# Ledger of designs, part 54: peptides against a protein of PDB entry 3J47

Target 1, 121 residues: chain A of PDB entry 3J47
Amino acid sequence: IRLTNQLKSLKGLQSKLKDVVEYLDKVINKELPINHTILGKLQDVFNLLPNLGTPDDDEIDVENHDRINISNNLQKALTVKTNDELMVIYISNLVRSIIAFDDLIENKIQNKKIQEQRVKD
Target 2, 69 residues: chain B of PDB entry 3J47
Amino acid sequence: YEEKEESNLAATKSMVKIAEQYSKRIEEEKELTEEELKTRYVGRQDPKKHLSETADETLENNIVSVLTA

## One batch from the design tools (peptide; made by RFdiffusion4, then SolubleMPNN)

Design b2_p15_6_s4
Fold by OpenDDE base, seed 1:
Structure b2_p15_6_s4 (fold): chain B 121 residues (1-121), chain C 69 residues (1-69), chain A 15 residues (1-15)
Amino acid sequence: as target 1 above (121 residues)
Amino acid sequence: as target 2 above (69 residues)
Amino acid sequence: EKRLLELLLKTLLLL
């Protein structure tokens, strides 16, 4: 259930992002008026993204290519962090499984010794 | 969609707390393994059983963490 | 059986 909900949220986010890109392209082409409510929600999403430092006002033309790279770098850093956390969880589960197997083997050895003693008596 | 976004935010906050608890759980798991080794040398069954039970509890906590991630 | 326990212990020490 939880994984299905996360996948549905991710698909919903991807669809909304696509709709925003299509809207921005139509606004750039002057086919549609600027919807201030959609832009405000996009700004709120950008502000909830950890502030990739506001470049000072003076170099707007070089910024658009670098902003895509910076957003990609942050997404990459978040992906690396998530992968590291998943790796740590995986290693712990493996260690616990090994301990549980060690105990099962020891219990089996003890049970065999008890059976061998009962056959000698 | 909103219920899932709220669930993902709660999961992310839980994940940070899980990372701190995880380091502590790894140390508890190592202590348990050392007590099993000692119990094997002493030949007393009770310390080994206690070690096994705490290793299992540690395993359940990691499975819950994976299901929450 | 004892050999399998030793192998598991060695694997645990390598992690």
Scores: peptide ipSAE 0.455, ipTM 0.839, DockQ to the pose 0.052
Fold by OpenDDE base, seed 3:
Structure b2_p15_6_s4 (fold): chain B 121 residues (1-121), chain C 69 residues (1-69), chain A 15 residues (1-15)
Amino acid sequence: as target 1 above (121 residues)
Amino acid sequence: as target 2 above (69 residues)
Amino acid sequence: EKRLLELLLKTLLLL
């Protein structure tokens, strides 16, 4: 359920970004008048977006640790944070899996010992 | 979209809280492993079962954390 | 089988 909600949020953001690109293309082609209100809201969104690094600007160190969802250069720093979070989750799952395997092996050994006792009786 | 942004914000705050609880869950998992070791020594089947159950609960909580990331 | 349990326990102790 939670993953489905995150996926739906990401799909909604992707659709909105696509609508923005399509609107910008129509404005460039002079097919639609520039809606200043939409551009203002978009500009506010872009200003709230940590700079999507243009592919040509090397290494902008932007210190700010909070939120997975904003833009490629901050996405590099956020990718590090997301990688750290994913690593913690992975290690946690691995530890739980190892414990569950330990229990399974112990249960198997106990069952084998019980069978060996039943064959001796 | 707004309800989902709010849900994602709540999920992110929950992830920070889960990270704090994660350290505590690792300690709980270690305590269970010690109980399993004690159960092997005492020959009682019950402490091993309790360790297994809490390891499973710890695994489920991590899976939920992965699904929330 | 006993060796596998010992190996798993050692791996768990290393974590």
Scores: peptide ipSAE 0.463, ipTM 0.842, DockQ to the pose 0.047
Fold by OpenDDE base, seed 2:
Structure b2_p15_6_s4 (fold): chain B 121 residues (1-121), chain C 69 residues (1-69), chain A 15 residues (1-15)
Amino acid sequence: as target 1 above (121 residues)
Amino acid sequence: as target 2 above (69 residues)
Amino acid sequence: EKRLLELLLKTLLLL
């Protein structure tokens, strides 16, 4: 369910971005008049995007680690944190799988002992 | 789309909390494994079953955390 | 069976 929701949100965002690019290209080519209302909403979206820092702003603001917003330089620091989190989750899943296998093997050994006792009686 | 965006935001906040609790979950998993070991020596099935169930709950929580990342 | 259990315990100890 969660993965399907994330994929649907990502597809919706991608479609909206494509529509914006197509609109901007039409405005540049003078095929459509500049729609100030759409442009204003787009500006609001850009202002909510973490600043695509021009290469000169050394403010790696550490606090926004939890928003996967696709901007390549902030994305590197966010990618490191996301990779560390994914690694932690992977190790935890591995450990849990090992415990579940140990339990399964022990249950199998107990079942075998019970069968061996029933054959001796 | 909006409902899924809200769900993803809630999921991301939950993931931060999961990361903070990760060390505690590893310790809980170790305690469970020790109870399984003790159950093998004592021959009591009940502690071992409880260990297996808690290990299964910890795995599900970790999978949910991966799906949230 | 016993050898597989020993292997899993060793793997768990290495984590």
Scores: peptide ipSAE 0.468, ipTM 0.845, DockQ to the pose 0.048
Fold by OpenDDE base, seed 5:
Structure b2_p15_6_s4 (fold): chain B 121 residues (1-121), chain C 69 residues (1-69), chain A 15 residues (1-15)
Amino acid sequence: as target 1 above (121 residues)
Amino acid sequence: as target 2 above (69 residues)
Amino acid sequence: EKRLLELLLKTLLLL
């Protein structure tokens, strides 16, 4: 189920990325006005996209570099946020594991005391 | 795809809520550990069992949260 | 055993 959902999300992302590329090409060609809703959805997708891919060092004009850097910084910030969330979950699991271990040790001590009392009777 | 995106968005909102709940759960877990400590001194099995059950429930909720993330 | 439980409790209190 999880792998299938990840594959579906990846395919959906690929389709959306293709649609965005086609839209961006139409906007660059001045065939369509900039749709803010598509840009918002694209931002949401970029916010959900971990930075998959160093763009190769091909000469992309200096004006695109700042936008790509902002996107990369935002993506980095979102990756940091995701890492922080994962870290909190990890710490939580550790704390719970420690409590469960404490309970197991205490149960073992109690069982040992009960056995020692039974041997004295 | 949209249903899954909505589910992921709901899961992310749930994770933020889980982080807030986690802070509360840490406090509850600490209170429970105090009850276990008291139970250890008093020799009452019941408070200790309740603490263990609540810690386990807390653990299960985090595992589900991790699995959903 | 008791000392180990005390150490675990102390570790939990530090987290």
Scores: peptide ipSAE 0.441, ipTM 0.833, DockQ to the pose 0.046

Design b2_p15_7_s1 (from b2_p15_7, 7 letters changed)
Fold by OpenDDE base, seed 3:
Structure b2_p15_7_s1 (fold): chain B 121 residues (1-121), chain C 69 residues (1-69), chain A 15 residues (1-15)
Amino acid sequence: as target 1 above (121 residues)
Amino acid sequence: as target 2 above (69 residues)
Amino acid sequence: SSLLEKALKELLEAL
């Protein structure tokens, strides 16, 4: 459900971005006037988005490295954070697997003891 | 789309909490292991079962966290 | 990372 909702949101965003690009292309070609309301909202979205665009500004503020990857330059820093989160999840899964395995071993040992007792009776 | 976006935002916030919960989950897992050890000595299956269930719950939460990230 | 490793070691020792 959560993944489906995220996918739907991403698809919606993608469609909207496509519409904006198409609109911008038409404005550049002088075919249609710019919808100022849509552009304003999009600009607000871009301002809220981490600075994705210009690779040339060397000020990779190290602080952005720990955040989750939405887009390109901030994406490198976000990629590191994402990798760390994935590592934590991986380790957690391993730990749970080990615990589950230990329980299975113990259950097997108990079952064997019960069977041995039944044979002696 | 908006509902999914809200859900994704909530999921992201939950991931931060998951890091904190992960530490707690590790502790819960240890408690389950101790209960299993105690159950081996006492011969009662119940504490061991409880530890196993807690470990499973911890794993499930971690999986959900990974899927949400 | 170090805390996680310690937690893992403790879990392994508890097993």
Scores: peptide ipSAE 0.464, ipTM 0.841, DockQ to the pose 0.347; fails the geometry check
Fold by OpenDDE base, seed 1:
Structure b2_p15_7_s1 (fold): chain B 121 residues (1-121), chain C 69 residues (1-69), chain A 15 residues (1-15)
Amino acid sequence: as target 1 above (121 residues)
Amino acid sequence: as target 2 above (69 residues)
Amino acid sequence: SSLLEKALKELLEAL
């Protein structure tokens, strides 16, 4: 069930990404205006997905460079936030793992001591 | 897809709260480690067990947070 | 992030 849900989510993301690419192509070709809602949703997705590869630098004309830079900066900021969240989660898991290992080592030491005492008796 | 997006948004908000809770959990984990150290010196198994249990609970909460994220 | 790293180091030292 969980794996199936993950696969479904991944497929949905892939489809959405394809739609975004198609939309961006239409905007580049001046067929459609930039949809701010789609861009916002895409930004949210980028914030949620660590290390989404830099979309291929399509040669955007010089006049749009400032807008693209602003969009890229915002995307970068969102990516940084996501990375920070992931880092916190990772560190937390490491800490828990370390504590669990410490307890395991202590338990092993205790068991060894008990066995040594039994051999002496 | 829309339901999942809403769920992800809610999860993200929850993650901020989880980060705050995580800082508190780290402190709880340290307390457990101190109890383990005390048990090692006193030779009583009970404090060590309690420390181990608290560490396990902290780990479990982090795993749930990762799975939610 | 720095605070978290410190907490991790302290935990490692406690092990």
Scores: peptide ipSAE 0.433, ipTM 0.832, DockQ to the pose 0.333; fails the geometry check
Fold by OpenDDE base, seed 5:
Structure b2_p15_7_s1 (fold): chain B 121 residues (1-121), chain C 69 residues (1-69), chain A 15 residues (1-15)
Amino acid sequence: as target 1 above (121 residues)
Amino acid sequence: as target 2 above (69 residues)
Amino acid sequence: SSLLEKALKELLEAL
């Protein structure tokens, strides 16, 4: 279920991104006026999807560079936050593993003592 | 798509909550370790077992958090 | 991250 939902969301996002690219191309070609609402929705989608690879720095003209940089900075900030969360989870798992290992060692020592007592009897 | 987005949003909120409670979990793990040490010193197995169980529960919660991430 | 590392160190010392 979860994997299926993720795949469906990814597919939907891909379709939406394609539509946005097509729209942006039309705007660049002056076939359509700039729609700020669409751009805002696109930004919201990018904020929700931190893993959307920054479009490769193709030779996009200097004026679009600043907006792309702002988007990249926000994406970078979100990526850093995600990395921090993953790091915390990793460290927590490591700590739990260490505790479990210590308990295992103690159990092994106890078992050895029990075996030694049985051999003496 | 909307249902999945809602699920992802809920998962993200859950992760934030887990991160906020992480410090508390660390403290609980420390307490369990102290109980294990005390049990080792006193020679009673029961407190050590309880500590181990609590550590396992903490580990399980972290695994669930990883699966939701 | 530093606080987490400190907590881990304390846990290791407690074990």
Scores: peptide ipSAE 0.431, ipTM 0.833, DockQ to the pose 0.355; fails the geometry check
Fold by OpenDDE base, seed 4:
Structure b2_p15_7_s1 (fold): chain B 121 residues (1-121), chain C 69 residues (1-69), chain A 15 residues (1-15)
Amino acid sequence: as target 1 above (121 residues)
Amino acid sequence: as target 2 above (69 residues)
Amino acid sequence: SSLLEKALKELLEAL
């Protein structure tokens, strides 16, 4: 369920990002005005993207974000916030992993000590 | 899409909270590492176990946060 | 993010 929802969100985000890119290209070409609604939706998508937790998606989003952020300060701020949240989650996972490794190492050391004691007996 | 968006919005709010909690989690992790170091010096299994458990809980929370995000 | 990285480095050093 969660993965399916994430995939659906990602697909939705991808579609929105494509729309935003197309819109931004038109804005750059002075063909269309900035659509605030699209930018708002994109911001919402970006705010949701941190929930997907995939680094590859973050890179894609960052690249798209850089392009979008040039156009809208609010969108940029939201994207940055999303990226920061993802980074925090990533760092937290790393920290937990490090702690787990530390515990594992300690357990191994203890096991070795126990084995050494058994050999001496 | 809307349900996922709502879930993501909730997750984003949770992530902001998680970011705040993350700073706390980092501190908790540091404390665990310190306790592990202390346990290595003292040779007592119990503090190390507690540190490990706290680290695991921190890791689990981060994983849940990543999954929720 | 930078602060978090520093915290991670400190954790790694503590290990």
Scores: peptide ipSAE 0.461, ipTM 0.845, DockQ to the pose 0.246; fails the geometry check

Design b2_p15_7_s3 (from b2_p15_7, 5 letters changed)
Fold by OpenDDE base, seed 2:
Structure b2_p15_7_s3 (fold): chain B 121 residues (1-121), chain C 69 residues (1-69), chain A 15 residues (1-15)
Amino acid sequence: as target 1 above (121 residues)
Amino acid sequence: as target 2 above (69 residues)
Amino acid sequence: SKLLEEALKALEEAL
């Protein structure tokens, strides 16, 4: 359910972005008049999107590492945070698997001992 | 879309809480492993079973966390 | 990350 909702949101965002690109192309080609309201909203979205395009400004304020960076530098920091979270989850799963295997091995050894005892009786 | 965004925000908050809980669960898992080791030495089934169950619960919670991430 | 490494190390020691 949650993954399906995330996929649906991503698909909706992708569709909206495609519509925006198509609109911008039509405006550039002078097929449609410039809608100032749409352009203003797009500019607001771009301003809210941390600078996707300029890779060079290294001064990513370290303090906001915890907040979901919506834009590319923020997306990079968010991607790093997401990667760290995924690594933690992966390690946790490995640890749980190892413990489960250890218990399984122990149970198997005990069952073998019980069977050996039954054969001796 | 809005429902999914709300779900993702809730999931992110849950992940932070899960990270804290995970640290605690790792300690609980370690305790169970020690009890399992002790049970292997004593040859008693019960402590080993409890350790295995706690490890399984910890694993399940991590899997749910990964699926939520 | 450090806590995770410590947890992994503790698990390796427990195995």
Scores: peptide ipSAE 0.448, ipTM 0.838, DockQ to the pose 0.397
Fold by OpenDDE base, seed 3:
Structure b2_p15_7_s3 (fold): chain B 121 residues (1-121), chain C 69 residues (1-69), chain A 15 residues (1-15)
Amino acid sequence: as target 1 above (121 residues)
Amino acid sequence: as target 2 above (69 residues)
Amino acid sequence: SKLLEEALKALEEAL
């Protein structure tokens, strides 16, 4: 359910971005006037988006690196954070798997002891 | 779309909380393993089962966290 | 990273 909602949100954002790009292309081509209301909202969204700015400004401000998933330069820093989170999840899954195996081994040992006792009786 | 966006934002906030809960879950998992060790000595299946169940719950929560990230 | 290493060590000790 959560993943489906996230996917739907991302698809909605993608569709809206596509519409904006198409609108901007039409404005550049002088085919349609710019919808100022949509552009204002989009500009607000871009201002809220961490500076996914131009690749040429080498100042990778290290501080922005810790936030997950939006566009290119901040994306590299966000990718590192995402990788760290994925590693934590992976380790957690391994730990749970190990615990589950330990329980299975113990259950097997107990079952074997019960069987040995039944054979002696 | 808006409902999903709100859900994704909530999920992201939940991931931060999950990181904190992860540390707690690791501790809970360790407690379960200790209870299993104790249960091997006491011969009662119940504490070991409880530890196993808590470990499974911790694993499930981590999997859900990973799937949400 | 250190927390993860400690968690792994705790698991190894529990095994």
Scores: peptide ipSAE 0.445, ipTM 0.839, DockQ to the pose 0.394
Fold by OpenDDE base, seed 5:
Structure b2_p15_7_s3 (fold): chain B 121 residues (1-121), chain C 69 residues (1-69), chain A 15 residues (1-15)
Amino acid sequence: as target 1 above (121 residues)
Amino acid sequence: as target 2 above (69 residues)
Amino acid sequence: SKLLEEALKALEEAL
């Protein structure tokens, strides 16, 4: 069940990523108007992605700078939120791993005691 | 545009709900750890096993949540 | 972040 759910989630994520790429290509090709909300969400997704090298933004003219800054601030805020969520997930996994490790240690101690009793008999 | 915004809002609300569920799971895991400690002190194996199983279930749920996020 | 720190602290105390 767990593995199946993981695979399904991964497949869903892959499909969403593909849709995003297709949307970006359409925007780049000017086939669709730039949706700022979608672009902001996409930037959030990209900020969630580790250092995929942002291509060097060539000399884009000064007038777009303010809109880019607002978009960057929103993107930064969303990135922070996403980072916090990822941190929570990471800490949760760490905590679970520690608990599992403690259980393993206890199991080893019990097994050792059982072996010592068997040697005395 | 509006449909996509609504979908993103719904996704965000879902993430908040997952975070709340995660907090609850952490508390359940803590309770299990206390039971394990008590079982270690009492020398009974069965309660410790139950605690370990519940911790594993909590871990599994978090991993699924990470994969869905 | 604070909630996470509290949860971590609670776990450390339980260990």
Scores: peptide ipSAE 0.420, ipTM 0.825, DockQ to the pose 0.419
Fold by OpenDDE base, seed 1:
Structure b2_p15_7_s3 (fold): chain B 121 residues (1-121), chain C 69 residues (1-69), chain A 15 residues (1-15)
Amino acid sequence: as target 1 above (121 residues)
Amino acid sequence: as target 2 above (69 residues)
Amino acid sequence: SKLLEEALKALEEAL
């Protein structure tokens, strides 16, 4: 059940990522206006991904510098928020993993004790 | 601009609530680990099993929360 | 953030 749910979640994420790529391609081709909600969600995803490569230096004209700086600051703030959320998720998963390992170690110790008792009998 | 700021504020408040819920789940997981430790001393397998089950449930809830966020 | 760090530390001590 758990593995199946993880696979389903991963497939959902993959589909969403594909939709985002298709949307970005349409925006690049000027076929659709930039949807701010999708861009915000994409930014959240990018903030979650540590090493998304530097987007190529497209020559953005000088007059948009102030708008770009405001957009970058907002983007940075959203990135920080997303990073905090990711950190919480990461810690939660780590804690669960540790508990699972502790249980596994205890089970192994018990099994070893049972085997040692059988050899003495 | 104002609508976006309001949306971001609402999202931030939601994240704080999620963090509080996560902290509570971590505490529940610790309680399960204490029960496992007690079971190790008493030599009864039942408390250890219960602790493991509660830890698994806590983990599952956190995964669902991450997937929903 | 601090609460999360404390939780991580507690987990490390439990290992």
Scores: peptide ipSAE 0.428, ipTM 0.827, DockQ to the pose 0.473

Design b2_p15_7_s4 (from b2_p15_7, 6 letters changed)
Fold by OpenDDE base, seed 5:
Structure b2_p15_7_s4 (fold): chain B 121 residues (1-121), chain C 69 residues (1-69), chain A 15 residues (1-15)
Amino acid sequence: as target 1 above (121 residues)
Amino acid sequence: as target 2 above (69 residues)
Amino acid sequence: DELLKKALEALEEAL
């Protein structure tokens, strides 16, 4: 459920971004006048979005490590975070698999003992 | 969209809590495995199975929590 | 039993 909601939000954001790109292309092509209200909202979104496009090395703001920010430099830090999360998931799955395997071995040993008892009776 | 964003923010906060609880859940899983071992000596299959199932459920909840992050 | 113990030990080391 939560993942589905996040995916739906991301899809909605993607659709809005696509609409914005299409609008910007129309404005660049002089097909539509610049809507200042839309641009203002976009600027607000860009101001709230950590700089998606600036390759400037300097502002490694270490502090926002934990926020899922879609920005490419943040995406490196987020890729590291995502990699760490994936590693945790992988380890957890491995642990679960080990436990399940141990239970399977136990069940097999018990089944063998039951069979040996049945052959003696 | 806003409701989902709020849900994602809540999920992110929950992830930090889940990470803290992860160590505790791993310890609970170990306790379950120890009880399975004890049940193996007692020769009662049912308690071991229940313990294994509980460990699996705990792990599944951890995985779902991490995936929600 | 020994394999289970080793698996548990490996898990503890991974934590």
Scores: peptide ipSAE 0.426, ipTM 0.834, DockQ to the pose 0.084
Fold by OpenDDE base, seed 4:
Structure b2_p15_7_s4 (fold): chain B 121 residues (1-121), chain C 69 residues (1-69), chain A 15 residues (1-15)
Amino acid sequence: as target 1 above (121 residues)
Amino acid sequence: as target 2 above (69 residues)
Amino acid sequence: DELLKKALEALEEAL
């Protein structure tokens, strides 16, 4: 259930991002007027995104490729963070599994000792 | 979508909490292993059982966390 | 005992 919900949310987010990109492309191409409401919502989304460093004002022209790279770097950083969290969970599960296995081995050893004592009696 | 987003937000918050709890879980696991080692020397089943139970709880919490992630 | 040691070592390596 939860994974399915997360997948659905991710798909919804992906669709929304695609719509935003398509809208931005249309605005850049002057095919559509700038919708201030969409831009405001996008800005809100960007503000909720952890600010990857303010590009300082100076080099305007290289900005578009770098902004996509910065957004990609943020998304990459967020993806890395998510991957790190998943890795931590995985390691924790592995550790718990090993501990449970150790306990099982010890229980088995104790059971063998009890059986050996019963055979000697 | 909203229910899933809310569930995913809750999952993300849980994941952050899991990351914080992860260090604690690792420590609890180490304590369990140490108690098991001590129990091997002392022959007391009770500390070992407690260690096993804590390890199992830690495993369960991690599984739930993975399923939540 | 050896299996438990190996499992403990594996745990230490995993940490």
Scores: peptide ipSAE 0.430, ipTM 0.846, DockQ to the pose 0.086; fails the geometry check
Fold by OpenDDE base, seed 3:
Structure b2_p15_7_s4 (fold): chain B 121 residues (1-121), chain C 69 residues (1-69), chain A 15 residues (1-15)
Amino acid sequence: as target 1 above (121 residues)
Amino acid sequence: as target 2 above (69 residues)
Amino acid sequence: DELLKKALEALEEAL
């Protein structure tokens, strides 16, 4: 359910972004007047988006490196964070698998001891 | 769409909290393994079973965290 | 017992 909602939100955002791009293309082609309300909202979204597009300003503010993925330069830092999170999850799954195997081995040893006792009996 | 975006933001915040809880869950898993070790000596299956169950719950929570990421 | 101890040691090395 939660994942499905996230996917639906992402799809909705993608569709809206596509509509904005199509609108911008029509404005560039002088086919439609600029909708100032949509552009204002888009500008607000871009201002909230981490600066994707200045490759040249050397202030790689190292502080934003740890936050999850939205678009290009910050996306690289966010890719590192996502990779670290995936690594933690992988290690966690490995640890749980080892514990589950230990329990299975113990259960098997106990079952074997019970069978050996029944044969003696 | 907005409800799902809010849900995704909540999920992301939950993932950060899950990372902190993960460290705590690893410790809980270690405690369970120690209890299993103790239960081997006592001959009572119950503490070992409880440790196994807690380890399984810890795994399940990590899998859900991965799927939510 | 020794097998469980080895598994715990392997887990500690993996961490």
Scores: peptide ipSAE 0.436, ipTM 0.844, DockQ to the pose 0.070
Fold by OpenDDE base, seed 1:
Structure b2_p15_7_s4 (fold): chain B 121 residues (1-121), chain C 69 residues (1-69), chain A 15 residues (1-15)
Amino acid sequence: as target 1 above (121 residues)
Amino acid sequence: as target 2 above (69 residues)
Amino acid sequence: DELLKKALEALEEAL
């Protein structure tokens, strides 16, 4: 049940990401105005994804450079925060996997001992 | 700008709290693993099973916390 | 017993 729910959530995320790409392409082609709500959600997603490559340096005028630097610093700070959260999650999952593996090893050892006793009898 | 800064500050505080809760859960998981090790020496199967079950529960709670964050 | 010990050591290295 849990794995199926995770797969469903991942598929939903993939579909949403595709919709975002299609929207960005339409904005680049000047077919649609920039939707601030979608852009805000994209910023939230980019803050959640540490390695989404820097979009190309489009020539934006000097007054926007200070706003872009503030936005980039905020985005960098949010990216660092997201990386820290992701790291904590990763470490937790690793610890859990190791504990589960240790239990499996112990169960296997017990089963082997039971089989060896049955062969001696 | 100010509303966004306040929202980011609140989100950051929430993340710090989640990290502290996570650290506490990891410590509880380690304690369970130590009890399994002790039970292995005592030759009683029941404490080992209980430790494994508690480790699994701790793992499930962390995965739910990650999915909710 | 040795395999369990190695698994615990691998966990400690991962932390």
Scores: peptide ipSAE 0.414, ipTM 0.832, DockQ to the pose 0.063

